# Ledger of designs, part 154: peptides against a protein of PDB entry 3JWR

Target 1, 323 residues: chain A of PDB entry 3JWR
Amino acid sequence: TRELQSLAAAVVPSAQTLKITDFSFSDFELSDLETALCTIRMFTDLNLVQNFQMKHEVLCRWILSVKKNYRKNVAYHNWRHAFNTAQCMFAALKAGKIQNKLTDLEILALLIAALSHDLDHRGVNNSYIQRSEHPLAQLYCHSIMEHHHFDQCLMILNSPGNQILSGLSIEEYKTTLKIIKQAILATDLALYIKRRGEFFELIRKNQFNLEDPHQKELFLAMLMTACDLSAITKPWPIQQRIAELVATEFFDQGDRERKELNIEPTDLMNREKKNKIPSMQVGFIDAICLQLYEALTHVSEDCFPLLDGCRKNRQKWQALAEQ
Target 2, 298 residues: chain A of PDB entry 3JWR as posed
Amino acid sequence: TRELQSLAAAVVPSAQTLKITDFSFSDFELSDLETALCTIRMFTDLNLVQNFQMKHEVLCRWILSVKKNYRKNVAYHNWRHAFNTAQCMFAALKAGKIQNKLTDLEILALLIAALSHDLDHRGVNNSYIQRSEHPLAQLYCHSIMEHHHFDQCLMILNSPGNQILSGLSIEEYKTTLKIIKQAILATDLALYIKRRGEFFELIRKNQFNLEDPHQKELFLAMLMTACDLSAITKPWPIQQRIAELVATEFWEQGDQVGFIDFVCTQLYEALTHVSEDCFPLLDGCRKNRQKWQALAEQ

## One batch from the design tools (peptide; made by RFdiffusion4, then SolubleMPNN)

Design b2_p11_6_s2 (from b2_p11_6, 7 letters changed)
Fold by OpenDDE base, seed 4:
Structure b2_p11_6_s2 (fold): chain B 323 residues (1-323), chain A 11 residues (1-11)
Amino acid sequence: as target 1 above (323 residues)
Amino acid sequence: ELDEIRDLLAA
């Protein structure tokens, strides 16, 4: 395709030029092509291209395929969200120095998972999918969308000309897919809520050990969630803009819940309760985000900018809630 | 309210 030719022929700027190592990164000013270039740089600078013998054209095609399988009519859960999740992962790995704690396969899996974790998202949560009796709800009992995202990821990875994992041994391939699946499934906040207590307790007791396979898996799950939620850590102007996108998508779901399901939406998805957004954001930060970024910072102090950003945004939202 | 948010996010 013309897009593939353009991407494959383009000079890929440095990570420094692209600012993709910054936790404060914003994609708002970037074209789709530039986001693809950033993605190439992430793979290159994480040594994934070299270590796993990726062909440039195949990587380019894969990136474009992933991007293509996000919907443009979804306000928040689109390519830009996936891209920002991957960028946060990259920043956490590089600037946050998490790279030194992980294997190349784990890094490969996390980056693929971050980019793929919301593939074909429809702008509605698992509860809506269940209540609407969507065919996907018949296939999967829990984490419906996350299973679908993984299926889409696998489909793309196995598509002709998109096989970025072709340089892996059979065992490496199996391991990578396992980690990708676990990472994508970990983005279900329901699973995060179930598992986070174990992680926080290990950190609190100073018993956390990445050499333990179970704890490693737990950490990768927490890291995925931290990157998935990283919008809450961004500089205030960026945070506000992303919060508007999230609110738009949630209100769209709420509108559909009223119209299609005859259900009164929760406050979070109720357009009529837009004035509660600041207080709800404070609640979200307190209930979900703060402890996660605190724990992540304990694993690697260089991840502090995420925690600091989250705290700053809490103050901003609290100030708005008091007005 | 916090529980409601948690439940919604977990749904």
Scores: peptide ipSAE 0.052, ipTM 0.816, DockQ to the pose 0.150
Fold by OpenDDE base, seed 5:
Structure b2_p11_6_s2 (fold): chain B 323 residues (1-323), chain A 11 residues (1-11)
Amino acid sequence: as target 1 above (323 residues)
Amino acid sequence: ELDEIRDLLAA
């Protein structure tokens, strides 16, 4: 395609030029092509292209395929969300110095997972999928969408001309897919809520050890969530704009819940309750985000900008909630 | 309200 030709022929700017090492990164001003170039740079600077013998054209095609399999009519859970999740992962690995704590296969898996974790998202949560009796709800009982996202990821990875993992040994391939699956499934916030207590307790007791395979898996899950939710850490103007996209998608779901399911939506998804957004954001930060970024900062102090951003945005939302 | 958020995020 013309898009592939353009991407494959383009000079890929440095990570410094693209600012993709910054926790404060914004994609708002970037074209789709530029987001793809950023993604190439992430793979290159993490040594994934060289270490796993990725062909440039194959990587380009894979990136474009991933992007294409996000829906354009979804306000938040689209390519830009996946891209921003991957960028936060890249920043956490580089600027946050987490790269030094992980294997190349783990890094490869996390980056693929971050880009793929919401593939073919429909703009509705698992509860809606279940209540609407969608065919996917018959295939999976829990983490319905996350299973679907992984299936989409696997489909793309196995598609002709998209096989970025073809340079891996059989064992490396199996390991990578296992980690990708676990990472994508970990983005189910229900699983995060279930598992985070173990992670926080290990940190609190100073017993956290990445050399333990179980704790490594747990950390990768927490890191995925931290990147997935990283919009809450962004500079206020960026965070506020993303919060509007999230609200739009949630309100769209609420509207569908009224129309299709004949139910009154919860406040979070109720367009008529938009005045509660600031207080709900404070609640979200307190209930979900703060402890995660605190714990992540304890693993690597260089991740402090995420925690600091989250705290600053809490203050901003609290100020709005008091009006 | 916090419980509702948790329920929504967990659902």
Scores: peptide ipSAE 0.053, ipTM 0.816, DockQ to the pose 0.150
Fold by OpenDDE base, seed 1:
Structure b2_p11_6_s2 (fold): chain B 323 residues (1-323), chain A 11 residues (1-11)
Amino acid sequence: as target 1 above (323 residues)
Amino acid sequence: ELDEIRDLLAA
């Protein structure tokens, strides 16, 4: 395609030029082509292209395929969300110095997972899928959408001309896919809530050890969640804009719940309750975000900007809630 | 309110 030709022929700017190592990164001003260029740079600077012998054209095609399999009519869970998740992963690995704590296969898997973790998202949560008796709800009992995202990820990875993992050995391939699956599934906040206590206790007791395979898996899950939620850490103007996108998507679901399911939506998804957004954001930060970024900062102090951003945005939301 | 948010996010 013309798009592939343009991407494959383009000079890829440095990570410094693209500012993709910054925790304060914003994609708002970037074209779709520029987001793809950023993605190439992430793979290159993490040494994934070299270490796993990726063909440039195949990588370009894969990126475009991933982007294409996000829906354009979804307000938040679209390509830009996946891209920002991956960018935060990249920043955490580089600027946050987590790269040195992980294997190349783990890094490869995390980056693929971050880009793929919401593939074909429909703008509705698992609860809606269950209540609507969607065909996907018949296939999976828990983490319905996350299983679907992983299935979409596999479909793309196995598509002709998109096989970025073809340079891996059989064992490396199996390991990578296992980690990708675990990472994508970990983005189900229900699973995060179930598992985070173990992680926090290990940190609190100073017993956290990445050499333990179970603790490694746990850490990768927590890191995925930290990147998935990273909008809450962004500079206030960025955070506020993303919160509007999230609210739009949630309100769209609430409208569908009324129309299609004949139910009253929760306050979070109720368009008439938009005045509660600031207080709900404070609640979200306190219940879900703060402890995670505190723990992550304990693992790597260079991740502090994420925690600092989260704290600053809590203050901003609290101030709005008091108005 | 916190519990509602948690439940919604977990759903």
Scores: peptide ipSAE 0.058, ipTM 0.825, DockQ to the pose 0.148
Fold by OpenDDE base, seed 2:
Structure b2_p11_6_s2 (fold): chain B 323 residues (1-323), chain A 11 residues (1-11)
Amino acid sequence: as target 1 above (323 residues)
Amino acid sequence: ELDEIRDLLAA
């Protein structure tokens, strides 16, 4: 395609030029091509291209395939969300110094998972999928969409010309896929809520050890969630704009719930309750986000900008909630 | 509240 040719031939700017090591990164001003270039830089600077012998054209095609398999008519859970998740992962690995704590296969898996974790998202949550009796709900009982996302990820990875993992041994390939699956499934916030207590307790007790395979798996799950939710950490103008996208998508679901399911949506998804957004954001930060970024910062102090951003945005939302 | 958030945000 013309897009592939353009991407493959383009000079990839440095991470410094692209600012992709910054936790304050914004994609708002970037074209789709530029987001793809950023993604190439992430793979390159994490040594994934070299270590796993990725062909440049194959990587380019894979990135474009991933991007293509996000829906454009979904307000938030689209390519830009996946891209921002991956960028946060990259920043956490590089600027946050987490790269030094992980294997190359884990890093490879996390980056692929971050980019792929919401593939073919429909703009509705698992609850809606279940209640609407969607065909996917017949295939999976829990984490319905996350299983679907992984299936989409696997489909793309196995598609002709998209096999970025072809340079891996059989064992490396199996390991990578296992980690990708676990990482994508971990983005189900229900699973996060279920598992985070163990992580926080390990941190609190100073018993956290990445050399333990179970704790490593737990950490990767927490890191995925931290990146998935990283919009909450962004500078206020960026945070506010992203929150509007989230609200738009949730309101769209609420509208569908009224029309298709004949139910009154919850406040979060009720267009008429937009005045509650600030207080709901405060609640979300307190209930879900703060402890996670605190714990992550205890693992690596260089991740503090995520925590700091989250705290600053809490203050901003609180101020709005008081109006 | 936590359960509500879980149900709402669980994609």
Scores: peptide ipSAE 0.059, ipTM 0.819, DockQ to the pose 0.322

Design b2_p11_6_s3 (from b2_p11_6, 6 letters changed)
Fold by OpenDDE base, seed 4:
Structure b2_p11_6_s3 (fold): chain B 323 residues (1-323), chain A 11 residues (1-11)
Amino acid sequence: as target 1 above (323 residues)
Amino acid sequence: ELAEIEELLAS
């Protein structure tokens, strides 16, 4: 395609030029082509292209395929969300120095997972999919959408000309796919809530050990969630804009819940309760986000900007909630 | 209240 030709022929700017190592990164000013260039840079600077012998054209095609399989009519859970999740992962790996704690296969899997974790998202949560009796709800009992996202990820990885994992051994391939699956499934916030207590307790007791395979898996899950939720850590103007996108998507779901399911939406999904957004954001930060970024900062102090951003945004939301 | 928010977010 013309898009592939343009991407494959383009000079890829440095990570410094692209600012993709910054936790404060914003994609708002970037074209789709520039987001693809950023993605190439992430793979390159993580040594994934070299270590796994990726062909440039194949990587370009894969990136474009991933981007293409996000819906444009979804306000938040689109390519830009996936891209920002991957960028946060990249920043956490580089600036946050998590790279030094992980294997190349784990890094490869996490980056692929971050980019792929919401593939073909429909702008509705698992509860809606289940209540609407969607065909996907018959295939999967739990983490319905996350299973679908992984299925889409696998489909793309196996598509002709998109096989970025072709340089891996059979064992490396199996390991990578396992980690990708676990990482994508970990983005189900329900699973995060179930598992986070174990992680926090290990950190609290100073018993956290990445050499333990179970704890490694747990950490990768927490890291995925931290990147997926990283919008809450962004500078306030960026945070506000993203919160508007999230609210738009949630209100669209709530409107559909009223119309299609004849139910009253929760406050989070209820357009009529827009005035509760600031207080709900404070509650979300306190209930979900703060402890996660605190724990991540304990694993690597260089991840502090995520925690600091989250704290700053909590203050901003609290100030709005008091008005 | 916080538990309710967690349930809402997890749904």
Scores: peptide ipSAE 0.036, ipTM 0.768, DockQ to the pose 0.154
Fold by OpenDDE base, seed 5:
Structure b2_p11_6_s3 (fold): chain B 323 residues (1-323), chain A 11 residues (1-11)
Amino acid sequence: as target 1 above (323 residues)
Amino acid sequence: ELAEIEELLAS
């Protein structure tokens, strides 16, 4: 395609030029081509292209295929969300110095998973899919969308000309796919809520050890969630804009719940409750976000900008809730 | 309210 030719021929700027190592990064000013260039740089600077013998054209095609399999009519859970999740992962690995704590296969899997974790997202949550009796709800009982996202990821990875993992041994390939699956499934917030207590307790007791395979798996899950939710850590102007996108998607779901399911939406999904957004954001930060970024900062102090951003945004939302 | 948010996020 013309897009592939343009991407494959383009000079890829440095990570410094692209600012993709910054936790404060924003994609708002970037074209789709620039987001793809950023993604190439992430793979290159993590040594994934060299270590796994990726062909440049294949990587370019794969990136474009992933981007294409996000829906354009979804306000938040689109390519830009996936890209921002991957950028946060890259920043956490580089600036947050988590790269030194992980294997190359784990890094490869996490980056692929971050980019792929919401593939073909439909702008509705698992509850809606279940209540609407969607065919996907018959295939999976739990983490319905996350299973679908992984299936889409696997489909793309196996598609002709998109096989970025073709340079891996059979064992490396199996290991990578296992980690990708686990990482994508970990983005189900229900699973996060279920597992986070174990992680926080290990941190609190100073018993956290990445050399333990179970704790490694747990950490990768927590890191995925931290990157997935990283919008809450962004500078306030960026945070507000992303919160508007999230609210738009949630209100769209609420409107569909009324129309299609004849259900009164929850306050979070209810357009008429827009004035509750600031207080709900404070609640979300307190219930879900703060402890995660605190724990992550204990694993690597260089991740502090995520925690600091989250705290600052909590203050901003609280100030709005008091008005 | 917090419980509702957690329930929604977990659904």
Scores: peptide ipSAE 0.036, ipTM 0.767, DockQ to the pose 0.151
Fold by OpenDDE base, seed 3:
Structure b2_p11_6_s3 (fold): chain B 323 residues (1-323), chain A 11 residues (1-11)
Amino acid sequence: as target 1 above (323 residues)
Amino acid sequence: ELAEIEELLAS
């Protein structure tokens, strides 16, 4: 395709030029081509291209295939969300110095998972899918969308000309797919809520050890969630704009709940309760985000900008809630 | 599960 030719022939700027190591990164000014170039740089600077012998054209095709399998009519859960999740992962690995704590296969899996974790997202949550008796709800009992996202990820990875993992041994391939699956499934916030207590307790007791395979798996899950939610850590103007996209998507779901299911939506999904967004954001930060970024900062102090950003945005949302 | 998260966020 013309898009593939343009991407494959383009000079890839440095990570410094692209500012993709910054926790304060914004994609708002970037074209789709520039987001793809950033993605190539992430793979290159993490040594994934060299270590796993990726062909440049295959990587370019894979990136474009992943981007193509996000829906354009979904306000928030689109390619830009996946790209920002991957950028936060890259920043956490490089600037946050988490790269030195992980294997190359784990890093490979996390980056693929971050880019793929919301593939073919439909702008509705698992609860809506269950209540609407969607065909996907017949295939999976729990984490319905996350299983679908992984299935889409696997389909792309196995598609002709998209096989970025062809340089791996059979054992490396199996290990990578296992980690990708676990990482994508970990983005279900229900699973995060279920598992976070174990992680926080290990940190609190100073017993956290990445050399333990179970604790490693737990950490990778928490890191995925931290990157997935990283919009809450961004500079205030970026945070506000992303919050508007999230609200738009949630209100679209609420409108469908009224029309299709004949139910009153929750406050989060209710367009008529837009005035509650600031207080709901404070509640979200307190209930879900703060402890996670605190714990992550205890694993690596260089991740502090995520915690600091979250705290600053809490203050901003609280000030709006008091108005 | 997700309803519980939404309730937590709405509180």
Scores: peptide ipSAE 0.035, ipTM 0.770, DockQ to the pose 0.298
Fold by OpenDDE base, seed 2:
Structure b2_p11_6_s3 (fold): chain B 323 residues (1-323), chain A 11 residues (1-11)
Amino acid sequence: as target 1 above (323 residues)
Amino acid sequence: ELAEIEELLAS
């Protein structure tokens, strides 16, 4: 395609030029091509291209395939969300110095997972999928969408000309796929809520050890969630804009719940409750986000900008909630 | 309230 040719022939700017090591990064000003260039830079600077002998054209095709398999008519859970998740992962690995704590296979898996974790998202949550009796709800009992996202990820990875993992041994390939699956499934917030207590307790007790395979898996799950939710850490103007996208998608679901399911949506998804967004954001930060970024900062102090951003946005949302 | 938000997010 012309897009592939353009991407493959383009000079990839440095991470510094692209600002992809910044926790304050925004994609708003970037074209789709530039987001793809950023993604190439992430793979390159993490040494994944070299270490796993990725062909440039194959990587370019894979990135474009991933991007293509996000829906354009979904307000938030689209390519830009996946891209921002991956960028936060990259920043956490580089600027947050988490790269030094992980294997190359774990880094490879996390980056692929971050880009792929919401593939073919329909703009509705698992509850809606279940209640609507969607065919996917018959295939999977829990984490329905996350299983679907992984299936889409696997489909792309196995598609002709998209096999970015072809340079891996069989053992490395199996390990990578296992980690990708675990990482994508970990983006189910229900699973996060279930598992986070173990992580926080290990941190609190100063017993956290990445040399333990179970704790490593737990950390990768928490790191994925931290990147997935990283919009809450962004500078306030960016945070507000992203919150509007989230609200739009949730309200679209709520509208569908009324029309298709004949139910009254929850406040979070109720367009008529738009005035509650600030207070709900405060609640979300307190219930979900703060402890996660605190714990992550305890693992690596260089991740503090995520925590600081989250705290600053809490203050901003609180001020709006008091109006 | 926090529990409600967690439930909503977990759905």
Scores: peptide ipSAE 0.035, ipTM 0.768, DockQ to the pose 0.152

